# Designs tried in a protein design run: peptides against a protein of PDB entry 4M9S. Part 70

Target 1, 135 residues: chain A of PDB entry 4M9S
Amino acid sequence: SRGLVGVECITPYSYKSLAMALQRCVEVLSDEDRSALAFAVVMPPGVDIPVKLWSCVIPVDICSNEEEQLDDEVADRLKRLSKRGALLSGKRMPVLTFKIDHIIHMFLKHVVDAQTIANGISILEQRLLEIGNNN

## One batch from the design tools (peptide; made by RFdiffusion4, then SolubleMPNN)

Design b1_p19_6_s2 (from b1_p19_6, 11 letters changed)
Fold by OpenDDE base, seed 4:
Structure b1_p19_6_s2 (fold): chain B 135 residues (1-135), chain A 19 residues (1-19)
Amino acid sequence: as target 1 above (135 residues)
Amino acid sequence: SAEVQAANAGLDANLAKLR
């Protein structure tokens, strides 16, 4: 089974201007999309990351035995986040990828709890090993 | 995929910074 239980780990962040605007954007997200955004902190800023790698850490409430279904659900969440301006930038060609910007990544480092970051790193490393062993 | 391979270096570097 693939998938992660959704974790709400984004806390209120009181910084003037941009951070307040970002916080408002986060507050109107669904719990699922907010959890996806929280785990985006483990991705390198400014790098186009394929959905396959996002699916290693983006939590989904429904565990799927089909990798394709998981990737599709993850892609849908990331697409919703990308529609909220600077949160993510998506590219469809040649491969579906998403990128987190440096400013958003910096924001997430301040508002995502340290334990969630640590857990996200651990999960990602484990999944990367699994992918590497299957290749 | 080529995109996975291209992302690996950046991924490792970011993980190192987050520890």
Scores: peptide ipSAE 0.523, ipTM 0.925, DockQ to the pose 0.033; fails the geometry check
Fold by OpenDDE base, seed 3:
Structure b1_p19_6_s2 (fold): chain B 135 residues (1-135), chain A 19 residues (1-19)
Amino acid sequence: as target 1 above (135 residues)
Amino acid sequence: SAEVQAANAGLDANLAKLR
């Protein structure tokens, strides 16, 4: 019996209820965690992204310029987001990665400010060029 | 990193959609 994974057509009603639930989840976040979640919109949905790439776009105020401390602080923020509902999914093995689901990504596209999206894209592109030139 | 390289194609595709 080939179980037709019935694409549950998310009715517009189910979408509204989900959007309201997600909005409530975002409202209870700290300012730092909410900022990190906003920048997650620049990441491709359904892709396991290494912490190194997350560190390119997640804003962190660290007094030390050590790259290892930056990745650890970013990882801690992403871990907190992953513990709050379905905001992010983390994998520890073989490499520490985080992914954003399609539903959350679609929500963020509608609620994140256009300037924040543009800034996130610009920062990511710049950092990717720097990584590519240093490799 | 192999994981970084694997993610790059997805990143480029997403950036194209956001623009």
Scores: peptide ipSAE 0.517, ipTM 0.923, DockQ to the pose 0.038; fails the geometry check
Fold by OpenDDE base, seed 5:
Structure b1_p19_6_s2 (fold): chain B 135 residues (1-135), chain A 19 residues (1-19)
Amino acid sequence: as target 1 above (135 residues)
Amino acid sequence: SAEVQAANAGLDANLAKLR
């Protein structure tokens, strides 16, 4: 299994109308999709990130050890998030990418647990080093 | 991937901000 199981992005972020709306959107997510959204905080806002990089941090429990299946499962999760309001923006061409908006990213920085953020950073850094060494 | 390379600078900058 690659990734952290059971990241709850449940915070009483009771501030202004937007935060409440976002919180409601998060609350209706599946645990898996909510976990994926939590780890989206480690991605730079406003940047189209290829699925390969998302797969470095999005936890997937069900996929075989095949990299292609991992990317497909991650893409499916991110696609579901992109269909739920303004959580993510997907682009299919030329390469499948997903982007987190600045507002959503700012929200996540406040509502995602600090340990989850730290873990996501560590995982991403490790995976980037591995990718860089294999190129 | 060109998209991966383009994202790297953004990734590093974001990671620095999150620390």
Scores: peptide ipSAE 0.523, ipTM 0.925, DockQ to the pose 0.033; fails the geometry check
Fold by OpenDDE base, seed 2:
Structure b1_p19_6_s2 (fold): chain B 135 residues (1-135), chain A 19 residues (1-19)
Amino acid sequence: as target 1 above (135 residues)
Amino acid sequence: SAEVQAANAGLDANLAKLR
C-alpha cells in the first residue's frame, strides 16, 4: 500500500474521497490518539520530528514527572497513529522520530479547531523556551 | 540533540505559517 505520500491530488474528487477516508480514520481513534493527531498540526510537514519535541505538544496525563515516561507514552500514541499508515510515519533509527505528511497536515489545518491550533503553538513555544533555558 | 536542532528550523517556519 503506497502511503498517502504518493497520492497526487489530481482531482477534487480524489481530494474529497481522501478527506472522507481520513475523517473515517479519525473517527475510530481513541480520544487520546485523536487529540495527539490534532496537535500534530503544529509540527512541520515532511520533517522527522524527535519524540522529545512531540512530547512538548502531545497532551499526556502521567503520574510521574519523569521525562522518560512522558516520551514513552507519547511514543506509544504516535506509534498507534503511524500504524494507520496515512496519519504519521515513524522512523526508529538512528533516533525515534515521527513525521506528518503534507497531505495529512493540510487536512489537519482545515479540520482542527483554530483554538486548538493556537493552544498547541502556545504550549510548544513555552516548552521550547523551557528546554532551551535548561540546556 | 542533533535531531532536535535539525528540526528547529522547520518548526519555527511552520509556527510562523500557522500564526
Scores: peptide ipSAE 0.522, ipTM 0.924, DockQ to the pose 0.036; fails the geometry check

Design b1_p19_6_s3 (from b1_p19_6, 9 letters changed)
Fold by OpenDDE base, seed 2:
Parts: structure tokens; sequence; C-alpha cells
Structure b1_p19_6_s3 (fold): chain B 135 residues (1-135), chain A 19 residues (1-19)
């Protein structure tokens, strides 16, 4: 099953001014978008990642079994995140990709709970294996 | 697919760092 339960990454802690600003951005996100942001922590910072790979870890509760529909849903979430400050940076060429910056990634590493990180890693590893086997 | 394959290695490397 592809469906994943959304996870909130809101923290009551604001360690630095930057963290406070980021926390504010996180708080106004939808539950789905916050979940997407939380799982972005497992992505390598500073790297343009294709939507296909994002779809491996971004939780989607209700969607078609079609892979294309899943990617579209994920892309929409990532696009919304890219519109919220510097949470993500989108790039359309040569393919649609999204990148998490180092600063945001560092923030997420501190505010996303360890279980979510562990789950994200596990899920991504599993999906990467599946992709590899299907190629 | 090519872009996915290229990024895959980077992802795996990053995952190793997160563990």
Amino acid sequence: as target 1 above (135 residues)
Amino acid sequence: MEEVQKANEGLRENLAKLK
C-alpha cells in the first residue's frame, strides 16, 4: 500500500530567529503539506530531486493506483511548499524537480521526530529497491 | 527515468549518512 499517514512537524521550540520564521511557515501549512515537508528530511540537501523520487516518501492518503496520479498529487504539494518562503525550490527543466536547501534541511533534522525520520528512511529504501527491481 | 537513476545513487548515499 502506498498510503501513508501524515505527520506534523510543528515544534513548540524556537531555538533561533530563523527557526522561529520557519516554524511560522510550517504552522500555516495544511496537514498534507506539513507531512510532505517532514519527509523532505530524508532527501539530500542541495540536490534537485525528480518528483518520482519524492513520491516514494511523500505520504498520500487517497489517490489513484496509477503512478502518474500519485506523482501529480505529490508535485502539487511540493509546488505549494515551494511557494512558502524557501522551504523548497522547484525547477521545471529539464524535468520537474524539487530541492531542499541545507538550511531548511538542518531545521528539519532538528524538528522532525526521530521516528518520522526513521520511517522515511525505511520507506525510501524500500521504494528505491522496488524501482530498481522494476527497471 | 534517467534522472531518477542519477538521483538514486545520491539518495542512497544520503540515507547512509542519516543512519
Scores: peptide ipSAE 0.417, ipTM 0.900, DockQ to the pose 0.033
Fold by OpenDDE base, seed 1:
Structure b1_p19_6_s3 (fold): chain B 135 residues (1-135), chain A 19 residues (1-19)
Amino acid sequence: as target 1 above (135 residues)
Amino acid sequence: MEEVQKANEGLRENLAKLK
């Protein structure tokens, strides 16, 4: 297992049509997929991010610590999210990447717990340093 | 991976903005 402990999103929005629609989409997700979506808040909106970088912050509790298995599990979660409306956009070529839209990102900034965001940032920073040292 | 390296710099910049 690798990554942060999964955290559920809190969706207090009930008065705006767009927020309500997004809230409904989030509510029907599994706990694992909802946690993955929460940590998408630390990614830059509008940028195609390789799965390897997503795997730095997406919590995985069951699979091996092997990079290949981790990336596959993360990719599966992100693929499911990409099938849920505009939550994520996937691209298979030249490499598998996922992108969060600005609107979704803005939504997440308001509904994801501040401590979760802070933890995600901290972990991502650490992982980026490790990747940099290994290259 | 070249794509990872390219994205890394952008990620760091974004993280700085989130703090």
Scores: peptide ipSAE 0.405, ipTM 0.899, DockQ to the pose 0.033
Fold by OpenDDE base, seed 3:
Structure b1_p19_6_s3 (fold): chain B 135 residues (1-135), chain A 19 residues (1-19)
Amino acid sequence: as target 1 above (135 residues)
Amino acid sequence: MEEVQKANEGLRENLAKLK
């Protein structure tokens, strides 16, 4: 499954030290990596999520429609994010998973555009239904 | 996949909170 395309963000925390630090960290990301981070808002904080589920909401428009290639591209983006402090935490065994921490999730909940969040929820619900029917 | 199934409950709960 393919994720959404595009994201808009705002921040109500312009005067808070933590928010300023996070904003600076986000600003140095590529557009693709920043978009991937934004869509992490639809994931439950503190839970190790398999890459397959991340691929349901992370936008990928360059690679082919082969599932393996999509998952690999998503994994690469998430790996880069995991190297940026507390943005994400990766785990390789037993399967490759990524986790968003509660503090980062709360930040994203406020800075990611409401329509983007709504769209992300809708797409994830649809993809989960499809995955459930295929298993 | 088993790992996907285990995550489904947490995903659904989070989605409900975001609505």
Scores: peptide ipSAE 0.403, ipTM 0.897, DockQ to the pose 0.034
Fold by OpenDDE base, seed 5:
Structure b1_p19_6_s3 (fold): chain B 135 residues (1-135), chain A 19 residues (1-19)
Amino acid sequence: as target 1 above (135 residues)
Amino acid sequence: MEEVQKANEGLRENLAKLK
């Protein structure tokens, strides 16, 4: 499956305490990494998700016919996010997976715009159906 | 494939909650 191209997300408001700290972390991200984080909102919190499934919704600007290149680019973005505090947690064994924490997920639900959430849900639903049909 | 399928169930459940 191919990911989205050119999707961006903005956090419009400032918050106190943890939310403020998280917002600062988001502000210093690259546009690509920030977009990846935004679409993490459609993933179930506390669940280790394989990179293959992340690649269904994470926007990637590289238009490659090679699916392998897409997964690698997505993995790199998620790895960078995992190095920034509690944004994501990565596991390499037995399969490369990433997990969003409940607190981060709750934050994203409040700061990611409704259109981005809706788009992410729609795309993920479609991709899951396609994957299911190909089995 | 097994890990993907296992995660798929969780994804579907979560999507239902987001709606």
Scores: peptide ipSAE 0.406, ipTM 0.896, DockQ to the pose 0.033

Design b1_p19_6_s4 (from b1_p19_6, 8 letters changed)
Fold by OpenDDE base, seed 3:
Structure b1_p19_6_s4 (fold): chain B 135 residues (1-135), chain A 19 residues (1-19)
Amino acid sequence: as target 1 above (135 residues)
Amino acid sequence: KEQVEAANKGLRENLAKLR
């Protein structure tokens, strides 16, 4: 019995319908959560990313110098996004991580402004250099 | 440490594709 590897051919129609559904989900987000989702395009799809690395790119308007508070605020935003189903997937153990799926990442590449993507890349590169020099 | 390394590799690869 040859197992039919069901090639789920994602039809172009299924993609358009999914894009419309995702657009509706994005429209009902708060401005802060929508901004966090936009910067998620900088993350590699299908990879579990620690909150510390998310904190390098997600803008947080906190005047506190406590790094722990920044990570907590970022984690709360990412948790809210993960509760909206397909937007992000969170894991709590062993370390709190979040992952963006390939479909969502592909959607974001088309809808996020090119300047926002460029800024996110620059910020991430700068923060990674700072972390690497301090370790 | 392994998760951070995998994340860093993925980040570098994604950055290369976005450029």
Scores: peptide ipSAE 0.422, ipTM 0.889, DockQ to the pose 0.037; fails the geometry check
Fold by OpenDDE base, seed 5:
Structure b1_p19_6_s4 (fold): chain B 135 residues (1-135), chain A 19 residues (1-19)
Amino acid sequence: as target 1 above (135 residues)
Amino acid sequence: KEQVEAANKGLRENLAKLR
């Protein structure tokens, strides 16, 4: 799977106290982690999603030709996001999964660029079809 | 497999809402 090149990420949006706090959290992220967070908007809120499915939409620069390295890099990004407080929640057992909270998901729906959302949806749909056909 | 299936269901439902 070829990593997606630099996607235009989250547009700054200032609402009430919660949005400001979340915006500050987003601003201090690396470009890579911010991009990963933007694409989290395509995931269903409150659902534990396996890293394999996250790797379908999280952009990783093609530094690694190995699929195993892609999943590890994605997992590291998601783990960093989970440490930033409430952005994601991770579970290690029985399978490594990450979940986006409803509040964070709602925030992302308002601040992530519409083109990024559309691209993420298209990519995910394509990858799901490919996975379904290979099983 | 079951977790992937549940995730896939959730994904499809979410994608339908985002359209």
Scores: peptide ipSAE 0.417, ipTM 0.889, DockQ to the pose 0.033
Fold by OpenDDE base, seed 4:
Structure b1_p19_6_s4 (fold): chain B 135 residues (1-135), chain A 19 residues (1-19)
Amino acid sequence: as target 1 above (135 residues)
Amino acid sequence: KEQVEAANKGLRENLAKLR
């Protein structure tokens, strides 16, 4: 039985109600966690993304330049976001990954400013090139 | 490596859609 990937057509009404609920969830975040969530808009929705790739876009202000500490700090932020309902979903095995859902991603596309999106894209592209060249 | 490659493909495809 091929499960019908039901394209849940989010009705405009459902979207408004969901957007209000999501906005309330965003308002209670710390500035750092809210910033991390904003940059999550650059990630492909519905894809389990390794923490290493999240670290390419999530801004970390205070942590040491050590890659291990960066990944840990990013993971902690993403874990906090995952505890705020449907913002992110985490998997621990086989590798720690986080996924943004399509609905949340759609919400972020509407509420995150265009400059932040553009900056996030630029940063991600640069970091991906660096990773690709070092391999 | 394989998960990173798959994720990288997804990232590139998403970036293309966001532009």
Scores: peptide ipSAE 0.425, ipTM 0.891, DockQ to the pose 0.037
Fold by OpenDDE base, seed 1:
Structure b1_p19_6_s4 (fold): chain B 135 residues (1-135), chain A 19 residues (1-19)
Amino acid sequence: as target 1 above (135 residues)
Amino acid sequence: KEQVEAANKGLRENLAKLR
């Protein structure tokens, strides 16, 4: 298990029309899916990111540390997010990827806790170094 | 491979902006 503490997204912009609509979408998510969405802030907006790279930052508490099982669990979470409006956009071919939109990313930058963002960055950097050294 | 490279570039650029 790769344990990251679940994050609640609280927006100070609840009275702004776009932020209010997005906040309602976030509030109905499970804690796991909400945490996955929070960590999407570390991904570049408008870029198709392979599931393997998403799995570097998405917290998974229950699954095996095996890479195959981790990727499957992460993919399932991202698929659920992609079915909820414009939160994520998934592509299945040729490689399973997910993309965060610029508007969603901008929202997340304002509502995700600064420490969560910093932790997500640090974890991603570490995992990218590990991947680079093993290739 | 090209998509992974583009993703890696985007990741590095975003990390630089978030720091």
Scores: peptide ipSAE 0.422, ipTM 0.890, DockQ to the pose 0.032

Design b1_p19_7_s1 (from b1_p19_7, 8 letters changed)
Fold by OpenDDE base, seed 5:
Structure b1_p19_7_s1 (fold): chain B 135 residues (1-135), chain A 19 residues (1-19)
Amino acid sequence: as target 1 above (135 residues)
Amino acid sequence: SRLERLRERLREALEKALA
């Protein structure tokens, strides 16, 4: 299993209507979905990202590290997030991708812990190297 | 920079994944 700790997002900008609305959406998420959302901050906003790449940073607790199982679980989480307003937008065809909006990304940059962001970047860098070396 | 390297690697990965 991949055991990235769950992160609770707390905004210092609760006086902003947008931030308040987003915080409410975040608060009703499960711990695992909220953690997934937190690590979404590592991705560039406005880009359709394949599930395979999302799986590089989204924490998943599964019995096996098989890529197929990881991708399926990550996809399920991202699908749930996409159903929560504008948190993510999904595209099923021709390739399953998810995109984080600029506004959501901006929100996350301020509410996600800096160390979490740094760790996510490092993890993504490492996984991308591995993917590149294996192909 | 680290960020630029990451962006480049991500672009490469995207190209491969979407090819």
Scores: peptide ipSAE 0.366, ipTM 0.870, DockQ to the pose 0.030
Fold by OpenDDE base, seed 1:
Structure b1_p19_7_s1 (fold): chain B 135 residues (1-135), chain A 19 residues (1-19)
Amino acid sequence: as target 1 above (135 residues)
Amino acid sequence: SRLERLRERLREALEKALA
């Protein structure tokens, strides 16, 4: 798979109350990590998603065209997000996966603009079709 | 495979979201 190159997404963090702490966590992220989190909204919550599929939508700028390097970069971003409380949950065995929590997903649906969500879904769909057709 | 099953689930979910 090939990720999105040169794409950054800034979301309006207007959801307050219970999500206030989450908003603060998001605000201190780098632009790259914040973009990665934004696109996590297109993933179904509560599902252990392998890095291979995350790499379909996570924006990454890499100099190499090696897919393994792409996956490693995506994994690093997701790992950083997983170190910030409940943003993501990672599993290392048997396969490296990351899962978005239902609460986080609901938060993202509030703060990520509709066009970004729509674009992310379209991109993921296209990438999944490409992967499926290449089997 | 597990990955293929997940792909199908994601694909179905996306189709519903786009409808």
Scores: peptide ipSAE 0.239, ipTM 0.774, DockQ to the pose 0.027
Fold by OpenDDE base, seed 3:
Structure b1_p19_7_s1 (fold): chain B 135 residues (1-135), chain A 19 residues (1-19)
Amino acid sequence: as target 1 above (135 residues)
Amino acid sequence: SRLERLRERLREALEKALA
């Protein structure tokens, strides 16, 4: 079981303690992984989301025209996040998915810059429209 | 498909956020 499952913030002290622990996890991340974590805030919590959809919002700094390479890079970042203090949970079968839980999502909503959140929503909206038009 | 259902959920979430 994930360590954060069932955790409830019923007091200010509980929230503060959790925030401190999560901040330590964030501080040891690379810049790229920390950026990926920031954009995870635009995803609905508690949902197993395929890598294809994560790739709509996770920024990738590689020169590639192949979608598979982009998805692989995104998957690697999300996998690293899943190994850091249960920031994400991954599932390989039947489809590779990652999930952000409600507690982590609530934390991100308070610490991620408002402009970053707004940009992430706009990017996701645009990418979803493009995917819808190609189906 | 499961993927299409998830995409629809994301769209719904965005609509709520923009309302």
Scores: peptide ipSAE 0.252, ipTM 0.782, DockQ to the pose 0.030
Fold by OpenDDE base, seed 4:
Structure b1_p19_7_s1 (fold): chain B 135 residues (1-135), chain A 19 residues (1-19)
Amino acid sequence: as target 1 above (135 residues)
Amino acid sequence: SRLERLRERLREALEKALA
């Protein structure tokens, strides 16, 4: 099954300047959007990633969303993130993709909980294996 | 496909990170 229970991330006030500004952006996010941002750290920076692959790691409550709506829900979250600061960069054509910049990725590596990062990597690995086996 | 190639790249990246 796809989807994840929301996971909280730790975003301490440990950096100045750009990091501090990013921290403020994180604080105003909803819990769901903040969780999505946390798991964005698992993706390689600077790569346009299709929504389908984002949906492998972005947590969505399956009790609140039908399976057919999972990708749409993920897309909505990523769209909101792309409209807030420079958290993500979206590209609509030819295929809807989102990219995390190197600077944001570096920020997330330091502020996202280590266990969350580890879990995200494991989840993505498992999902990619499942997808690979089904294709 | 492009998506399949990307999936493979992601898999390779993960394997490297977990090694």
Scores: peptide ipSAE 0.248, ipTM 0.783, DockQ to the pose 0.026

Design b1_p19_7_s2 (from b1_p19_7, 10 letters changed)
Fold by OpenDDE base, seed 3:
Structure b1_p19_7_s2 (fold): chain B 135 residues (1-135), chain A 19 residues (1-19)
Amino acid sequence: as target 1 above (135 residues)
Amino acid sequence: SELERLRERLAAASAKALA
């Protein structure tokens, strides 16, 4: 498993108008999709990132032990997020990738718990090391 | 490689997130 346990986010309303708009989008998401969005905070904003790398930090509760199935579940969540305003943007070719915009990333940085961010980074680093060793 | 490039960017983003 490459995922994390779900997290709770607290909105500080540092940028009130943006926070209110994003809150409306977050409220209509499923618990799993909200969790996926939270962990997007560990990704560099403005960068198209392959699903395989997203799967290093996106939590998946139930899936097979096959890597392909894990990636498919992550992809489905990210696809749903990409349909919600400016939360994410995706590209289908040549490789399925997703990108978080800077303004969304900045917001997440303030609403996701600092310790959760630290844990996510640690796990991501471990998974990246494993991927590197397999190449 | 593409992976190494992404690792570098992820590392930078991580450091910034914790600052």
Scores: peptide ipSAE 0.277, ipTM 0.803, DockQ to the pose 0.029
Fold by OpenDDE base, seed 1:
Formats: sequence, structure tokens, C-alpha cells
Structure b1_p19_7_s2 (fold): chain B 135 residues (1-135), chain A 19 residues (1-19)
Amino acid sequence: as target 1 above (135 residues)
Amino acid sequence: SELERLRERLAAASAKALA
């Protein structure tokens, strides 16, 4: 019900030093964590985003369809990303949120497949609409 | 609400991403 099937990324080894360093960091991630990071490109940089909204675009395959469990799985992935330098910044209070910085966001815009970006945006907008209709 | 504000910001970000 939430998230996307998969993500494709390019390898920007010809980029400047910062991008190269970020690429090395991304390359050691698991497939699922790398996918989660890729979809962060659809989020506005510098904004603390609640996990519930992240879960609208982060691909998750869990046994149960419980919404709370979905959010927990997404949170775990985002927490791992936040431990990898400045990829994400987590904040637990007053509510659990994650933020992507401008530099990371710009990096992602260049390395994430354009169609994946477009799809992520579309899915996010659809999920936001559904959330709005249910509350 | 917070959600509404986020929706607007996400929409703006989306527009930029597709431009």
C-alpha cells in the first residue's frame, strides 16, 4: 500500500570530490537502504519530515500489513542512514522525523534515475491524498 | 495543519524536481 517497487541509480565517479565521497558511502549500503536513500530525493531538503510521510515513498516488504509495523520498518532504515555521516538527520522529539540536507539532495538529483524520481513523486502525492481523505 | 504545510512543501519540491 505504501512505497515503490524498486530504484535505479547511476555511478557518478566523474563528479567532484564531495560527490565521489558520497558515492563511496552509498556503494557500501544494502540494496534496501540505498533504495530508501534514493527516494529521499522527493523530499524537500532541510525539512524535518515525519516517518509517516517517509513511509509513503520508502519501499518496504513486510509480512503483516499493519501500518504501525510499516512505519517502524521505515524508521529503522532511516535510522541506519542517519548513522552514515550526513546522509540524513534524525530527530526523536517531539516526534520522530528525518531530514535530508541540501548537499545530499543535490547529489541524489544527479544520481537517481529521472523516471524513478517522477514515479516517487507521483506515488507520494497519491498517498498524501489518501491520508487526507481518511482523517 | 502540519500535514497540510508539508503537502504544500512536498508539492513545491516535486515541481522543482520535474522542471
Scores: peptide ipSAE 0.276, ipTM 0.804, DockQ to the pose 0.029
Fold by OpenDDE base, seed 4:
Structure b1_p19_7_s2 (fold): chain B 135 residues (1-135), chain A 19 residues (1-19)
Amino acid sequence: as target 1 above (135 residues)
Amino acid sequence: SELERLRERLAAASAKALA
Protein backbone atom coordinates (compact mmCIF):
# COMPACT_ATOMS: atom_id res chain seq x y z
CA SER B 1 0.00 0.00 0.00
CA ARG B 2 1.00 3.59 -0.48
CA GLY B 3 0.17 6.79 1.33
CA LEU B 4 -2.77 9.03 0.66
CA VAL B 5 -0.64 11.49 -1.25
CA GLY B 6 -0.90 10.81 -4.94
CA VAL B 7 -3.71 8.31 -4.60
CA GLU B 8 -6.06 8.19 -7.53
CA CYS B 9 -9.52 6.75 -7.13
CA ILE B 10 -13.00 6.96 -8.53
CA THR B 11 -15.31 8.56 -5.99
CA PRO B 12 -18.17 11.03 -5.91
CA TYR B 13 -16.23 12.91 -3.26
CA SER B 14 -13.06 14.88 -3.38
CA TYR B 15 -10.61 12.27 -2.29
CA LYS B 16 -8.46 14.74 -0.44
CA SER B 17 -11.32 16.04 1.64
CA LEU B 18 -12.61 12.55 2.29
CA ALA B 19 -9.18 11.37 3.29
CA MET B 20 -8.79 14.26 5.67
CA ALA B 21 -12.11 13.56 7.31
CA LEU B 22 -11.37 9.86 7.61
CA GLN B 23 -7.92 10.53 8.96
CA ARG B 24 -9.41 12.60 11.74
CA CYS B 25 -11.81 9.80 12.58
CA VAL B 26 -8.99 7.28 12.65
CA GLU B 27 -6.78 9.44 14.83
CA VAL B 28 -9.28 9.57 17.68
CA LEU B 29 -9.61 5.78 17.83
CA SER B 30 -7.90 3.68 20.45
CA ASP B 31 -5.02 1.56 19.28
CA GLU B 32 -7.10 -1.60 19.39
CA ASP B 33 -10.01 -0.07 17.51
CA ARG B 34 -7.65 1.38 14.93
CA SER B 35 -6.13 -2.05 14.50
CA ALA B 36 -9.57 -3.57 14.03
CA LEU B 37 -10.35 -0.99 11.40
CA ALA B 38 -7.11 -1.74 9.60
CA PHE B 39 -7.98 -5.41 9.31
CA ALA B 40 -11.36 -4.50 7.87
CA VAL B 41 -9.48 -3.97 4.63
CA VAL B 42 -9.61 -7.70 3.97
CA MET B 43 -13.41 -7.72 4.06
CA PRO B 44 -15.47 -7.42 0.90
CA PRO B 45 -16.88 -3.92 0.76
CA GLY B 46 -20.62 -3.49 0.70
CA VAL B 47 -21.31 -6.87 2.26
CA ASP B 48 -23.06 -7.40 5.57
CA ILE B 49 -20.66 -9.68 7.39
CA PRO B 50 -21.69 -11.48 10.58
CA VAL B 51 -19.61 -10.87 13.68
CA LYS B 52 -18.43 -14.46 13.65
CA LEU B 53 -16.63 -13.87 10.38
CA TRP B 54 -15.31 -10.50 11.47
CA SER B 55 -13.72 -12.31 14.37
CA CYS B 56 -11.68 -14.25 11.84
CA VAL B 57 -9.69 -11.16 10.94
CA ILE B 58 -9.83 -8.91 13.99
CA PRO B 59 -7.14 -9.86 16.47
CA VAL B 60 -8.19 -10.23 20.08
CA ASP B 61 -5.33 -10.85 22.46
CA ILE B 62 -6.79 -9.64 25.74
CA CYS B 63 -9.94 -11.64 26.31
CA SER B 64 -10.49 -15.36 26.68
CA ASN B 65 -10.28 -17.42 23.53
CA GLU B 66 -13.79 -18.72 24.07
CA GLU B 67 -15.74 -18.11 20.91
CA GLU B 68 -18.62 -16.28 22.53
CA GLN B 69 -16.34 -13.97 24.42
CA LEU B 70 -14.26 -13.30 21.36
CA ASP B 71 -17.33 -12.50 19.34
CA ASP B 72 -18.54 -10.13 22.02
CA GLU B 73 -15.24 -8.30 22.10
CA VAL B 74 -15.15 -8.06 18.34
CA ALA B 75 -18.72 -6.84 18.29
CA ASP B 76 -17.87 -4.13 20.79
CA ARG B 77 -14.99 -2.93 18.68
CA LEU B 78 -17.07 -2.91 15.54
CA LYS B 79 -19.84 -1.06 17.35
CA ARG B 80 -17.41 1.62 18.41
CA LEU B 81 -16.14 1.91 14.87
CA SER B 82 -19.68 2.30 13.60
CA LYS B 83 -20.13 5.22 15.98
CA ARG B 84 -17.06 7.06 14.72
CA GLY B 85 -18.72 8.36 11.60
CA ALA B 86 -19.04 6.35 8.43
CA LEU B 87 -16.36 3.80 9.20
CA LEU B 88 -18.75 0.85 9.48
CA SER B 89 -22.46 0.22 9.24
CA GLY B 90 -24.04 -2.09 11.76
CA LYS B 91 -27.22 -4.08 11.39
CA ARG B 92 -28.81 -5.84 14.34
CA MET B 93 -31.62 -7.74 12.66
CA PRO B 94 -31.97 -10.47 11.72
CA VAL B 95 -28.34 -11.16 12.60
CA LEU B 96 -25.76 -8.77 13.97
CA THR B 97 -23.62 -7.81 11.00
CA PHE B 98 -21.24 -5.07 10.05
CA LYS B 99 -20.41 -3.71 6.63
CA ILE B 100 -17.55 -1.63 5.33
CA ASP B 101 -18.51 0.71 2.55
CA HIS B 102 -16.57 0.78 -0.67
CA ILE B 103 -15.25 4.28 -0.09
CA ILE B 104 -13.92 3.43 3.34
CA HIS B 105 -12.46 0.22 1.99
CA MET B 106 -10.74 2.14 -0.77
CA PHE B 107 -9.28 4.47 1.81
CA LEU B 108 -7.97 1.57 3.87
CA LYS B 109 -6.37 -0.10 0.87
CA HIS B 110 -4.05 2.86 0.54
CA VAL B 111 -3.34 3.67 4.17
CA VAL B 112 -2.98 0.22 5.71
CA ASP B 113 0.56 -1.06 5.36
CA ALA B 114 1.29 -4.14 3.31
CA GLN B 115 2.41 -6.22 6.26
CA THR B 116 -0.83 -5.62 8.12
CA ILE B 117 -2.81 -6.62 5.06
CA ALA B 118 -0.75 -9.75 4.64
CA ASN B 119 -1.19 -10.64 8.29
CA GLY B 120 -4.92 -10.11 8.08
CA ILE B 121 -5.21 -12.35 5.06
CA SER B 122 -3.14 -15.03 6.72
CA ILE B 123 -5.23 -14.93 9.88
CA LEU B 124 -8.46 -14.95 7.94
CA GLU B 125 -7.45 -17.88 5.79
CA GLN B 126 -6.42 -19.90 8.79
CA ARG B 127 -9.55 -19.15 10.78
CA LEU B 128 -11.86 -19.82 7.87
CA LEU B 129 -10.16 -23.12 7.28
CA GLU B 130 -10.64 -24.05 10.91
CA ILE B 131 -14.30 -23.13 10.82
CA GLY B 132 -14.80 -25.17 7.69
CA ASN B 133 -13.11 -28.20 9.14
CA ASN B 134 -15.13 -28.06 12.33
CA ASN B 135 -18.47 -28.06 10.56
CA SER A 1 -24.13 -22.67 2.21
CA GLU A 2 -24.17 -19.03 3.18
CA LEU A 3 -20.94 -19.45 5.04
CA GLU A 4 -19.23 -20.96 2.03
CA ARG A 5 -20.40 -18.13 -0.16
CA LEU A 6 -19.08 -15.62 2.32
CA ARG A 7 -15.78 -17.43 2.48
CA GLU A 8 -15.43 -17.11 -1.24
CA ARG A 9 -16.20 -13.44 -1.06
CA LEU A 10 -13.72 -12.97 1.72
CA ALA A 11 -11.08 -14.82 -0.24
CA ALA A 12 -11.70 -12.65 -3.24
CA ALA A 13 -11.54 -9.52 -1.14
CA SER A 14 -8.29 -10.64 0.37
CA ALA A 15 -6.77 -11.21 -3.03
CA LYS A 16 -7.85 -7.78 -4.14
CA ALA A 17 -6.43 -6.21 -1.02
CA LEU A 18 -2.97 -7.42 -2.01
CA ALA A 19 -3.28 -6.14 -5.55
Scores: peptide ipSAE 0.281, ipTM 0.805, DockQ to the pose 0.031
Fold by OpenDDE base, seed 5:
Structure b1_p19_7_s2 (fold): chain B 135 residues (1-135), chain A 19 residues (1-19)
Amino acid sequence: as target 1 above (135 residues)
Amino acid sequence: SELERLRERLAAASAKALA
């Protein structure tokens, strides 16, 4: 199974316009989508990342452990995030990918706690290793 | 750093998948 404990993304900044604006966007997200956004912090900004790689870090609780179902759920969350302004940008063709912009990434780096980031990195690396061993 | 190393791997994997 893959997934991490959900994390709420709340900005400590009350005086910076960008942070405030993004905070409002984040606050209206569902808990699941907000958690997904939080873990986007581990992704390299400005890079189109395939859904399969996103699924290595996005926390998903599904009834089935099938990889395909996990990817589908992750894709749905990322799609919703991509519909919320500039949180994510998606490409459907030729390969479904999502990208986090530098600005959003910088925001996340300040609002996601260090331990969560560390955990995300650890899990992601582990999953990548597993994928690499199987392919 | 570990993060940078991982990001490089992700970027490479992404590039490969998109090629």
Scores: peptide ipSAE 0.461, ipTM 0.910, DockQ to the pose 0.031

